# Peptides against a protein of PDB entry 3ZOQ, part 110

Target 1, 223 residues: chain A of PDB entry 3ZOQ
Amino acid sequence: QLLQDSWWNQLKEEFEKPYYQELREMLKREYAEQTIYPDSRDIFNALHYTSYDDVKVVILGQDPYHGPGQAQGLSFSVKPGVKQPPSLKNIFLELQQDIGCSIPNHGSLVSWAKQGVLLLNTVLTVRRGQANSHKGKGWERLTDRIIDVLSERERPVIFILWGRHAQMKKERIDTSKHFIIESTHPSPFSARNGFFGSRPFSRANAYLEKMGEAPIDWCIKDL

## One batch from the design tools (peptide; made by RFdiffusion4, then SolubleMPNN)

Design b2_p20_4_s1 (from b2_p20_4 with E2A R5E E8R N10R)
Fold by OpenDDE base, seed 1:
Structure b2_p20_4_s1 (fold): chain B 223 residues (1-223), chain A 20 residues (1-20)
Amino acid sequence: as target 1 above (223 residues)
Amino acid sequence: SAEEERERIRAEARAQGDNV
């Protein structure tokens, strides 16, 4: 069984579909012939850290970081000891401005994942040095299904959608049940056009509190 | 705990040769 029970019950049918079998065979070749990120053991880390039932917040990314040692199967997150990428630095700047958190000395968002923040990329693998190299190979169909089953969940979810790519998924989200936080992307290219000052962290917590759920401790401690 | 179970599942996944 590839996933824990709560996700497996939602997604098991996808893994038997032809598109996923084709994706799987492609990935087997890619990992054998190319340098692929993240490590194959880490592909589904977002689903491993955050069960289907435990999801409180979703943060969508595009695809994994394509540099050595960076990607750990969580959107925007990097392994400890890895230099924080520009978008992640801006996330932490907004976090500091929004709710007063200090900037951590590492880029791991595992503490968010453990609290129910699903850090999902729409594409879950990438070739070294080749951004979006696995785009359109089947991951998007699986991750669309992940969004769909969360949208169908009775207990509300907060979706944080940074930038146009993530916002294109809004059509799959039942906005009568679920809360959407939208802004420009944290990338240096777009952050000044609306990401900074968007206060996604306090807004997410305000909604969680309104629902009677525990807020996320967004502050990340140093390692 | 749920956290312990998630850690166990990840550890098991890391031990697997076929993770896709």
Scores: peptide ipSAE 0.097, ipTM 0.576, DockQ to the pose 0.020
Fold by OpenDDE base, seed 2:
Structure b2_p20_4_s1 (fold): chain B 223 residues (1-223), chain A 20 residues (1-20)
Amino acid sequence: as target 1 above (223 residues)
Amino acid sequence: SAEEERERIRAEARAQGDNV
């Protein structure tokens, strides 16, 4: 099976639907004919690192980084050795100002994923150098279902929604059970309009503590 | 541990031939 049991039990029906089969065939062609990111083995890394039951926080991205060696199947995250993209740099700046974490010498957010931070893009693949090239091809339907099954979960989740694209998913989230942290996007184009000073990390931990959950250790160690 | 299990699952998924 494609996913671990906890996610498979929630999503297995999606993979049998025509939309996903069409997406799958498209992806097979794309990976054969184009340079696609991330590596096909890394597409579902967010779900591999963070089980359905272990999700504490969700951070939504749009689509993967489209440069060589960047994307690793986690929203905003880049592989070690890759220069931190501008949005990620701003995330770390806010992290430092929010809770005092040092800026790491790499951009991998795997440590967050391992603690229950689902780093989910709404679109899970991209062509090299072509942002949003796989938009509207079926990923959004699957990732909407991911949001839906999390929203339906009894154990509360914290959704961090940076920017308008992520915030459009708010309608799918049961705010009677789940918490939402919203701000402008960490992109240099928007970060100064509300992202900086939004303190999403301390706010997320405050919600976790209120729920009797262990907080996330957001600080990332150097490699 | 839960972390070890997640890493195992990821490793198994990467070893799988069909990843989409």
Scores: peptide ipSAE 0.083, ipTM 0.535, DockQ to the pose 0.020
Fold by OpenDDE base, seed 5:
Structure b2_p20_4_s1 (fold): chain B 223 residues (1-223), chain A 20 residues (1-20)
Amino acid sequence: as target 1 above (223 residues)
Amino acid sequence: SAEEERERIRAEARAQGDNV
């Protein structure tokens, strides 16, 4: 099976559906004929690092970074040794201002994922140098289902929705059970219009504490 | 507008090699 048991139990029906089989066939061709990111083994890293039951926070991205060596199957995250992209730099700036964390010397958010932060892109693959090249190919249906099954979960989840693209998913989230943190996107084009000062990290931890859960250690150690 | 914001974000992503 593609996923660990907790996610497989939630998503196995999706993988049997025609849309996903078509997506899979498309991906086979793409990976054979094009340079596709992330590595095919890393596509579901967000689900690998964070089980269905362990999800505390969800951070939605659009699609993977499309440069060499960048994408690691986690939204906004880059592999160690990769230059931090502008949006990620702004995320770390807000992290520093929000809760005092030092800016790390790398861009890997794996430590968040291991603590229950689901770093989910709505589209999970991309062609090299072609942002959103796999938009509308079936990933959105799967990732919508991921949001749906989390929304249906009794144990509350915190959704961090940066920018309008992520915020469009709000209609799928049962706000009677779950919490939403919204702001403008961390992109340099929008960060000064509301992302900076939005304090998503402390706010998320405040909700976790209110629910009697352990907060996330958002601070990232240098490598 | 939402469309303008998305286009700006995508333009940056294309230029920088980012998703956004």
Scores: peptide ipSAE 0.030, ipTM 0.642, DockQ to the pose 0.444
Fold by OpenDDE base, seed 4:
Structure b2_p20_4_s1 (fold): chain B 223 residues (1-223), chain A 20 residues (1-20)
Amino acid sequence: as target 1 above (223 residues)
Amino acid sequence: SAEEERERIRAEARAQGDNV
């Protein structure tokens, strides 16, 4: 099976649907004919690192980084040794100001994922150098279903929604059960208009503590 | 809106390879 059991039980029906089969055939062509990111083995890393039952926090991204060696199947995250993209740098600046974490010497957010932070892009693949090139090809329907099954879960989830694209998913989230943290996007074009000072990390941990859950250790160790 | 304009600029920057 494509996913570990907890996610497979929630999503197995999607993979049998025509839209996903069409997406899969498209992806086969794309990976054969062009450079596609992330590596095909890394497409579902967000679901591999964070089981359905272990999700505590969701951070939504749009689509993967489209440069060489960057994308690792986690929203905003880059592989070690890769220069931190501007939005990620701003995320770490806010992390430092919010809860005092040092700026890490790499951009991998795997440590968050392993603690229950689902780092989900709404589109899970991209062509090299072509942002949003796989938009509207079927990924959004799958990732909408991911949001839906999390929203339907009895155990509360914290959704961190940076910018309009992520915030458009609020309509799919049962806010009677789940918590929403919203701000402008960490992009240099928007960060000073509300992202900086939004303190999403301390706020997320405050919700977790109120729920009787262990907080996330957001601080990232150097490699 | 101001947000829409910022997102447009961001999208254009990403398309040009700035990868923000």
Scores: peptide ipSAE 0.024, ipTM 0.625, DockQ to the pose 0.348

Design b2_p20_4_s2 (from b2_p20_4 with E4A E7A N10R)
Fold by OpenDDE base, seed 4:
Structure b2_p20_4_s2 (fold): chain B 223 residues (1-223), chain A 20 residues (1-20)
Amino acid sequence: as target 1 above (223 residues)
Amino acid sequence: SEEARRAEIRAEARAQGDNV
């Protein structure tokens, strides 16, 4: 099946809906006719690395990096050996200032994903060199459902919402159960307006500790 | 307004610069 059991149980109905079938047909054409990122096998990496039941933290992105070799199917993350994009560099700067982690020599956030950090983009594919080219094609409906089923979960989740796009999803989150950490986007154009100094990593761990859960080890080892 | 919010989102997306 397309997804591991915990996510499949939550999302299987979506894959039978017309919107997703249309999306799937669109993607078949796109992948056949031009270069699409990430690799088709990596589209659902966020859900592969972090099961529905294991989600502790959600970090929302918009859509994948559209350069060669960058997109890893995880929001903000890049494959090892890829130059760290500006926003990711700022994420690591805040990580260092927040909790003292060293800046890693790569940009892979897989270690976060394996600990229960769902690194979810709202749109899961993109054409090479064409940012937001797959916006409005159906991914948003699926990823909205992902947010919804997490919001409906009894076990609390921490949602980290950087920037306006991510913050639009706040209305879908039951704040009586779940925690939200908001700031400006880590982009160089917005980071100094609130992202720097927002300390999302220590704040997330503080919530986890209050819930009696193990904190995330946010520090990333060099490769 | 919702339109203004959408405009801010578009501006943020253009200003992000990560995909340049």
Scores: peptide ipSAE 0.204, ipTM 0.842, DockQ to the pose 0.224
Fold by OpenDDE base, seed 5:
Structure b2_p20_4_s2 (fold): chain B 223 residues (1-223), chain A 20 residues (1-20)
Amino acid sequence: as target 1 above (223 residues)
Amino acid sequence: SEEARRAEIRAEARAQGDNV
């Protein structure tokens, strides 16, 4: 099956729906005819690293990085050896100021994912050099469903919503059960308008501890 | 404000191209 059991049980009905079959057929053509990121085997990495039951925190991105070797199937994350994009650099700057973590020598957020941080983009593929090229092709419906099934989960989730695109998903989140951390986007064009100083990492951990859960070790070790 | 909203939209659009 495409996904591990916990996610498959939540999403299997989506994969049978016409919209996803159309998306799948589109993607088959795209991967055959174009350079598409991430690698097709990495599309669902966020769900592979973080099971439905293990999700503690969700960080929403828009779509994958569209440069060679960058996209890792995780929002904001880049493969080891890839220079850190500006927004990611700002994320690490805030991490350092928030909880004192050193800035890592790479941009891989896999260690977060393995601890229950779902690094989800709303669109999961992109053409090389063409940002948002797969917008409106069906991914948003699937990822909306991912948000929905997490919102419906009894065990609380923390949603970190940077910027307006992510914040538009707030209406799908049951705030009677789940916690939302909002700020401006980490982009250099918006970070100084609220992202810096928002302290999402310590706030997330404070809420996890309040819930009686283990906090995330946000500090990333060098490779 | 509406100006702030428009500025944020532009900022996020640019962020999408951060890797360029």
Scores: peptide ipSAE 0.167, ipTM 0.829, DockQ to the pose 0.242
Fold by OpenDDE base, seed 3:
Structure b2_p20_4_s2 (fold): chain B 223 residues (1-223), chain A 20 residues (1-20)
Amino acid sequence: as target 1 above (223 residues)
Amino acid sequence: SEEARRAEIRAEARAQGDNV
C-alpha cells in the first residue's frame, strides 16, 4: 500500500476519489516529461517518517524546494550535503536562540520527523525551477484532509503555523483540543517581523510536557 | 485586509523558493 497503516486508515478514501486520480495522472505525466521534485518515492516521506498516531507537532510548508537535490519530502528540510536555504538557516538561528541548539552542518530535519514532527507541505510536488507549479492540482485537498484527520484526533497536536499560508489552515484545527503556535514566516523577508524571538520550539515542548508527553529533541546532530 | 493577506501569501510563496 501507498502509506503505512496508520495514515492509510485515515487517507485511503482520498486516494480513490476522482480528484486524486486526476492528480495522479497529472503527476505521471509531469514526472515523465519534466523534472519534478522530490523524487517520486519521497513524495510522502513526511507521512512515512511520522505515523498518524505518532504526530506530536505539525509544521506546515507550502511546496517543496525546486532546486536539484534539495527536496526530500519534508517541509523546510533539505538532503544532507545541500546548502541550507535561507528560511532553514533562520529556523536554525531561532532554534539556537530559543533553546541553545548548535547550528547543524546539514539541513535534514529527519530527526524531527522521527520524533513525531510532521513536516508537511500543503503541495507535495514541484517542477524544477518553478515554485508553486503544482499549486491547485489536487494536493491541497489531500493535505487539507491530513490536517482534518489530525484535528479530529483525540490526542492533541501542536500546529506550528509560520506565515499566512500556513495560518490559513487554522480554521481547520479544533482549538478546543489542539494547540497553535503562530508567527511570521522564517523567510528573510519576514523573519524579523515576528519569527525571530517567537520561540516555537520551547513553546511546543512546553505544551508537550503539559500534556504529559515527551518533548522533542529539536537539536540536530552533525552528520 | 484581505488584499494585504493575499500580498503576504504571495511574498511568502516567493520566499519559500529560497533562491535569492
Scores: peptide ipSAE 0.208, ipTM 0.845, DockQ to the pose 0.214
Fold by OpenDDE base, seed 2:
Structure b2_p20_4_s2 (fold): chain B 223 residues (1-223), chain A 20 residues (1-20)
Amino acid sequence: as target 1 above (223 residues)
Amino acid sequence: SEEARRAEIRAEARAQGDNV
């Protein structure tokens, strides 16, 4: 099956719907005719690394990096050996100031994913060099459903919503159960307007501790 | 404003990948 059992149980109905079938057909053409990121095998990496039941934190991104070798199916994350994009650099700067982590020599956030940080983009594919090229093609409906089923989960989730695009998803989150951490986007265009100093990492861990859960080790080891 | 919101979203989009 496409997804591990915990996610499959939540999402299997979506994959049978016409919108997803149309998306799938579109993607088949795109991957055949264009350079699409991430690799097709990596599209659902966020769900592969973090099971439905193991989600502790969600960090929403927009769509994958559109440069060669960058995207690995996790929001904001880049494959080892890839230069850290500006937003990711700012994320690590905030991480350092927030909880004292050193800045890693790579940009892979897999260690977060393995601890229950769902690194979800709202759109899961992109054409090379064309940001948002797969916007409005069906991914948003699936990823909205991902947010919905997490919102419906009894065990609380922490949603980190950087920037207005991510914050548009607030209406889907049951704040009686779940926590939301909001700030401006880590982009150089907006980071100084609220992202820096927002301390999302310590705040997330504070919520986890209140819930009696183990905090995330946000510090990333060098490779 | 809505225009400002859209501008911010565009700025965020530009921050993804090599657009910055």
Scores: peptide ipSAE 0.204, ipTM 0.843, DockQ to the pose 0.297

Design b2_p20_4_s3 (from b2_p20_4, 7 letters changed)
Fold by OpenDDE base, seed 1:
Structure b2_p20_4_s3 (fold): chain B 223 residues (1-223), chain A 20 residues (1-20)
Amino acid sequence: as target 1 above (223 residues)
Amino acid sequence: SAEEERARIRAAARAEGDNV
Protein backbone atom coordinates (compact mmCIF):
# COMPACT_ATOMS: atom_id res chain seq x y z
CA GLN B 1 0.00 0.00 0.00
CA LEU B 2 1.07 3.57 -0.65
CA LEU B 3 0.78 4.90 2.91
CA GLN B 4 1.27 3.57 6.40
CA ASP B 5 -1.81 2.05 7.99
CA SER B 6 -3.18 5.02 9.93
CA TRP B 7 -3.25 7.28 6.89
CA TRP B 8 -4.23 4.50 4.53
CA ASN B 9 -7.35 3.84 6.57
CA GLN B 10 -8.30 7.50 6.20
CA LEU B 11 -7.34 8.04 2.57
CA LYS B 12 -7.48 4.72 0.71
CA GLU B 13 -10.77 5.60 -0.99
CA GLU B 14 -9.23 8.72 -2.50
CA PHE B 15 -6.59 6.77 -4.35
CA GLU B 16 -9.26 4.77 -6.15
CA LYS B 17 -11.12 7.85 -7.36
CA PRO B 18 -10.85 9.00 -10.97
CA TYR B 19 -9.31 12.35 -10.07
CA TYR B 20 -6.37 10.68 -8.40
CA GLN B 21 -5.91 8.20 -11.20
CA GLU B 22 -5.79 11.09 -13.63
CA LEU B 23 -3.34 12.88 -11.39
CA ARG B 24 -1.20 9.78 -11.23
CA GLU B 25 -1.12 9.44 -15.00
CA MET B 26 -0.22 13.09 -15.34
CA LEU B 27 2.57 12.68 -12.83
CA LYS B 28 3.94 9.66 -14.65
CA ARG B 29 4.28 11.76 -17.78
CA GLU B 30 5.70 14.70 -15.90
CA TYR B 31 8.35 12.68 -14.12
CA ALA B 32 9.28 10.97 -17.36
CA GLU B 33 9.46 14.06 -19.54
CA GLN B 34 10.51 16.81 -17.14
CA THR B 35 12.33 17.38 -13.89
CA ILE B 36 9.77 17.19 -11.11
CA TYR B 37 10.27 17.82 -7.40
CA PRO B 38 10.41 16.25 -4.97
CA ASP B 39 11.70 12.82 -5.93
CA SER B 40 8.70 10.61 -6.58
CA ARG B 41 9.59 8.51 -3.56
CA ASP B 42 9.41 11.58 -1.34
CA ILE B 43 6.00 12.92 -2.42
CA PHE B 44 4.23 11.62 0.67
CA ASN B 45 7.04 12.15 3.17
CA ALA B 46 4.83 14.32 5.36
CA LEU B 47 2.48 11.39 5.84
CA HIS B 48 5.35 8.96 6.22
CA TYR B 49 7.00 10.91 9.03
CA THR B 50 3.79 11.83 10.85
CA SER B 51 1.04 9.22 11.21
CA TYR B 52 -2.60 10.19 11.30
CA ASP B 53 -2.80 9.43 15.00
CA ASP B 54 0.44 11.20 15.84
CA VAL B 55 -0.46 14.54 14.27
CA LYS B 56 -0.31 17.28 16.87
CA VAL B 57 0.31 20.30 14.67
CA VAL B 58 -0.28 20.99 10.98
CA ILE B 59 1.72 23.56 9.06
CA LEU B 60 0.35 24.14 5.58
CA GLY B 61 2.50 25.11 2.65
CA GLN B 62 1.58 25.85 -0.94
CA ASP B 63 3.76 23.62 -3.11
CA PRO B 64 7.29 22.21 -3.06
CA TYR B 65 10.46 24.15 -3.72
CA HIS B 66 11.26 24.01 -7.43
CA GLY B 67 15.05 24.14 -7.28
CA PRO B 68 17.49 21.23 -7.50
CA GLY B 69 17.86 19.19 -4.34
CA GLN B 70 15.58 21.42 -2.27
CA ALA B 71 12.23 19.73 -1.74
CA GLN B 72 12.00 16.69 0.48
CA GLY B 73 8.23 16.26 0.67
CA LEU B 74 7.78 18.47 3.74
CA SER B 75 6.38 22.00 3.66
CA PHE B 76 9.02 24.71 4.10
CA SER B 77 11.73 22.10 4.66
CA VAL B 78 14.86 21.65 2.57
CA LYS B 79 17.30 18.78 2.46
CA PRO B 80 20.47 19.13 4.49
CA GLY B 81 23.20 20.97 2.67
CA VAL B 82 20.70 23.15 0.83
CA LYS B 83 20.70 26.89 1.37
CA GLN B 84 17.77 27.96 3.49
CA PRO B 85 15.14 29.70 1.38
CA PRO B 86 14.05 33.16 2.53
CA SER B 87 10.76 32.04 4.08
CA LEU B 88 12.51 29.32 6.02
CA LYS B 89 15.11 31.77 7.25
CA ASN B 90 12.30 33.94 8.55
CA ILE B 91 10.68 30.94 10.21
CA PHE B 92 13.91 30.32 12.09
CA LEU B 93 14.21 33.99 13.00
CA GLU B 94 10.74 33.90 14.50
CA LEU B 95 11.59 30.65 16.25
CA GLN B 96 14.60 32.29 17.82
CA GLN B 97 12.65 35.34 18.88
CA ASP B 98 9.71 33.31 20.12
CA ILE B 99 11.36 30.63 22.23
CA GLY B 100 15.09 31.28 22.01
CA CYS B 101 16.14 28.50 19.66
CA SER B 102 19.41 28.86 17.81
CA ILE B 103 19.34 29.17 14.04
CA PRO B 104 20.23 25.74 12.69
CA ASN B 105 22.97 25.27 10.10
CA HIS B 106 20.53 23.42 7.82
CA GLY B 107 16.93 23.67 6.73
CA SER B 108 15.55 20.21 7.46
CA LEU B 109 12.38 20.17 9.52
CA VAL B 110 12.32 16.38 9.81
CA SER B 111 12.72 16.66 13.57
CA TRP B 112 9.40 18.51 13.72
CA ALA B 113 7.72 15.92 11.53
CA LYS B 114 8.91 13.12 13.77
CA GLN B 115 7.31 14.84 16.76
CA GLY B 116 3.88 15.11 15.16
CA VAL B 117 4.14 18.27 13.08
CA LEU B 118 2.50 17.48 9.76
CA LEU B 119 4.37 19.59 7.22
CA LEU B 120 1.81 19.42 4.45
CA ASN B 121 1.85 21.23 1.13
CA THR B 122 -1.53 21.63 -0.54
CA VAL B 123 0.13 20.67 -3.83
CA LEU B 124 2.70 17.92 -3.52
CA THR B 125 4.72 18.23 -6.73
CA VAL B 126 6.19 20.94 -8.94
CA ARG B 127 8.11 21.31 -12.18
CA ARG B 128 11.66 22.54 -11.95
CA GLY B 129 11.71 26.31 -12.00
CA GLN B 130 7.94 26.59 -12.35
CA ALA B 131 6.22 27.46 -9.10
CA ASN B 132 2.64 26.18 -8.83
CA SER B 133 2.96 24.33 -12.14
CA HIS B 134 0.96 21.42 -10.71
CA LYS B 135 -1.74 23.57 -9.14
CA GLY B 136 -5.26 22.43 -9.96
CA LYS B 137 -4.23 18.97 -11.11
CA GLY B 138 -5.81 17.00 -8.29
CA TRP B 139 -3.48 17.34 -5.31
CA GLU B 140 -5.71 19.92 -3.65
CA ARG B 141 -8.57 17.44 -3.51
CA LEU B 142 -6.42 14.88 -1.75
CA THR B 143 -4.89 17.36 0.66
CA ASP B 144 -8.31 18.80 1.39
CA ARG B 145 -9.33 15.30 2.39
CA ILE B 146 -6.30 15.11 4.66
CA ILE B 147 -7.45 18.29 6.38
CA ASP B 148 -11.00 16.94 6.56
CA VAL B 149 -10.09 13.67 8.24
CA LEU B 150 -7.93 15.53 10.73
CA SER B 151 -10.77 17.93 11.41
CA GLU B 152 -13.04 14.97 12.04
CA ARG B 153 -10.59 13.43 14.50
CA GLU B 154 -11.69 13.58 18.11
CA ARG B 155 -8.24 14.37 19.43
CA PRO B 156 -7.62 18.06 18.79
CA VAL B 157 -5.10 19.36 16.27
CA ILE B 158 -3.35 22.71 16.05
CA PHE B 159 -3.36 24.25 12.59
CA ILE B 160 -0.75 26.87 11.86
CA LEU B 161 -1.96 28.86 8.87
CA TRP B 162 0.58 31.29 7.48
CA GLY B 163 -0.75 33.56 4.78
CA ARG B 164 -4.07 33.76 3.03
CA HIS B 165 -3.60 30.65 0.91
CA ALA B 166 -3.34 28.46 3.98
CA GLN B 167 -6.02 30.43 5.81
CA MET B 168 -8.50 29.57 3.08
CA LYS B 169 -8.48 26.05 4.50
CA LYS B 170 -9.94 27.32 7.78
CA GLU B 171 -13.39 26.62 6.38
CA ARG B 172 -12.62 22.92 6.53
CA ILE B 173 -11.53 22.93 10.16
CA ASP B 174 -13.90 22.38 13.07
CA THR B 175 -12.84 25.25 15.28
CA SER B 176 -14.95 23.90 18.13
CA LYS B 177 -12.39 21.12 18.53
CA HIS B 178 -9.22 22.35 16.88
CA PHE B 179 -6.99 25.34 17.41
CA ILE B 180 -5.89 27.69 14.68
CA ILE B 181 -2.86 29.95 14.73
CA GLU B 182 -2.97 32.52 11.94
CA SER B 183 -0.53 35.14 10.75
CA THR B 184 0.90 36.56 7.58
CA HIS B 185 3.24 34.38 5.56
CA PRO B 186 6.93 34.10 6.53
CA SER B 187 7.89 35.26 3.03
CA PRO B 188 10.01 38.43 2.98
CA PHE B 189 7.09 40.07 1.22
CA SER B 190 4.72 39.52 4.14
CA ALA B 191 6.67 38.59 7.27
CA ARG B 192 6.89 42.15 8.59
CA ASN B 193 3.13 42.49 8.34
CA GLY B 194 2.42 40.08 11.17
CA PHE B 195 4.46 36.90 10.96
CA PHE B 196 7.31 38.28 13.02
CA GLY B 197 6.14 38.49 16.59
CA SER B 198 3.25 36.07 16.01
CA ARG B 199 4.98 33.50 18.25
CA PRO B 200 3.38 30.43 16.67
CA PHE B 201 5.72 27.99 18.37
CA SER B 202 5.11 29.00 21.96
CA ARG B 203 1.41 29.37 21.22
CA ALA B 204 1.25 25.88 19.75
CA ASN B 205 2.99 24.43 22.77
CA ALA B 206 0.64 26.28 25.09
CA TYR B 207 -2.30 24.62 23.38
CA LEU B 208 -0.63 21.23 23.52
CA GLU B 209 -0.08 21.60 27.23
CA LYS B 210 -3.71 22.58 27.74
CA MET B 211 -4.68 19.38 25.94
CA GLY B 212 -2.41 17.34 28.17
CA GLU B 213 0.01 16.56 25.37
CA ALA B 214 3.75 16.83 25.27
CA PRO B 215 4.94 20.06 23.69
CA ILE B 216 6.99 20.11 20.52
CA ASP B 217 10.71 20.56 20.82
CA TRP B 218 10.94 23.14 18.09
CA CYS B 219 14.65 23.71 18.46
CA ILE B 220 16.60 22.07 15.65
CA LYS B 221 20.05 20.66 16.23
CA ASP B 222 22.89 21.34 13.86
CA LEU B 223 24.02 18.56 11.59
CA SER A 1 -5.46 40.79 -1.29
CA ALA A 2 -5.05 37.05 -1.09
CA GLU A 3 -4.23 36.96 -4.77
CA GLU A 4 -1.58 39.62 -4.42
CA GLU A 5 -0.02 37.74 -1.54
CA ARG A 6 0.09 34.55 -3.59
CA ALA A 7 1.60 36.45 -6.47
CA ARG A 8 4.33 37.86 -4.25
CA ILE A 9 5.06 34.44 -2.82
CA ARG A 10 5.27 32.97 -6.31
CA ALA A 11 7.53 35.75 -7.47
CA ALA A 12 9.88 35.12 -4.58
CA ALA A 13 9.76 31.42 -5.31
CA ARG A 14 10.73 31.98 -8.93
CA ALA A 15 13.59 34.22 -7.97
CA GLU A 16 15.04 32.33 -5.05
CA GLY A 17 13.53 28.85 -5.15
CA ASP A 18 11.25 29.68 -2.24
CA ASN A 19 7.93 28.23 -3.32
CA VAL A 20 6.51 28.29 0.17
Scores: peptide ipSAE 0.097, ipTM 0.788, DockQ to the pose 0.470
Fold by OpenDDE base, seed 2:
Structure b2_p20_4_s3 (fold): chain B 223 residues (1-223), chain A 20 residues (1-20)
Amino acid sequence: as target 1 above (223 residues)
Amino acid sequence: SAEEERARIRAAARAEGDNV
């Protein structure tokens, strides 16, 4: 599927580069021979839900969930009807403590995406049951470019960088224009070391208000 | 050990559908 015009204008040159062609050929083989997540139609959902111009906040993930029915092309998000993974549960716990939102009965973050929260993984596909199986195959170069073109945008962006992997992208972000919210990852492995109490949602909204923009309604309605 | 506990927590999270 073609990207929205705003993203296409920013990324069209990448799709003609050899690395992306190699990635595309790899993906064709992978989807044919393996169970790959998300569905091929959902790979670019983050860009489909949130145009380049409409990005207010970026939340970086590593790669998609690798279990059946989980990944929907949005970082940390799971399709309705799927049990919330521990990291996502912790995100909702922090959301509740930060701004008082109830914990939703599903794990879909589409409502955030529709409000300008770019839920971007650095790697956009994964083999079933094999986390990071598509690391180093070309996605990182494309997603680095996504970060770069957002960094170059005049209208400020808020980058929420949970954990070391996401924080490695900080060097690509012009902090003279853009805001960064950093903490440990929401994973049970690291959440108690700084994620809990980091209040990324209220802090993001505070920056949006400072910029004269509408805040994000982070509260997610039940389905 | 602390490393073993971290590994256990990560494994448990993955068993519950996490990808970290």
Scores: peptide ipSAE 0.439, ipTM 0.907, DockQ to the pose 0.890
Fold by OpenDDE base, seed 4:
Structure b2_p20_4_s3 (fold): chain B 223 residues (1-223), chain A 20 residues (1-20)
Amino acid sequence: as target 1 above (223 residues)
Amino acid sequence: SAEEERARIRAAARAEGDNV
């Protein structure tokens, strides 16, 4: 899939590597033989909505939602008209408590992406009903490179790392230059252990303001 | 146990469309 110039310049070498070619061939088979999410044209939506240069905040997810119509190539986000998964509901509850935003009537986080919030999963595809089915197939190497090139960027980035899986990526982030916001995962089984009350949205904006950048408008309008 | 409760909550979340 064609990327924006800014991302292409950062990632073009990865696409020429054997691991990515193998991943691509695997994906061709998977999409032909199985129901795979998201739609193939949506795989790189996080990079399409947020250029390399425009990234202000990164929110890491693991892999896409594996239910019909859910995944749209953005971590934690669901297409309009789709019921909000529990983790996303908890994200909006924290958003409301943190900065007073109303709970939206949909689960699309596209408005965040358009403002420079890179909603990146570490694995970018999944089989229907089979969470983590594409784990260890090559996506992690590409997405690690995405984290690396952001870490190497001169302009600071804010990384929001919910849960252990995301926090494992901290070793790839230059914390002398970039800001980290960590808490437990928004999942119902972990949210009460630190996610609620973590105030990631106001904290992110506080860092942006400190850097002289425009804050994110985290509030999501109804559709 | 706490682990059993976490497992129950995780299963319920997945049943509601979560992938964690």
Scores: peptide ipSAE 0.456, ipTM 0.913, DockQ to the pose 0.855
Fold by OpenDDE base, seed 3:
Structure b2_p20_4_s3 (fold): chain B 223 residues (1-223), chain A 20 residues (1-20)
Amino acid sequence: as target 1 above (223 residues)
Amino acid sequence: SAEEERARIRAAARAEGDNV
């Protein structure tokens, strides 16, 4: 996919590497032979909506939703008209408790992305109905590089790391420059063990303000 | 067990379209 110039400048070397070429060839086969999500045109939506320079906050997910019509290339986000998955519902519940936002009638987080919230999954594709089916195929190396180049950026970034999978990326983040917000995952499996009450949204905004940046309007309007 | 309950909750979430 064609990326914004700012991301292309950061990632162009990765796309020339053998691992990525192998990944691309794998994906060509997968999209031809299987139902893969998101749509191939949406794989890099996180980078499309949020340029390298515009990143203020990163929210890491694992891999895309694997149900029909769900994934839109943004972590935790679902296309309008799609029922909010439990984790996303919990995100909105925490959002409401944290800063008073109403629960939106849809699950699209595009408004966050447009404000500089990089909604990045570590794996960017999935087979229908088969969570983690594209784990270990090369995406992690690319997305690790995305984290790396953000970590290397002089302008600070806030990393929101929900759950152990995301938290494993802490070692790649220069905490002398960047801030990390950690809690358990918003999944019903873990949300009550620390996600609820973690107030990641107000905390992120507090840091943005401290850094002299505009806060994120986390509240999502109905469609 | 607590572990079984956690597994049940995860399975239920996935059944509702979640991926974790």
Scores: peptide ipSAE 0.465, ipTM 0.913, DockQ to the pose 0.867

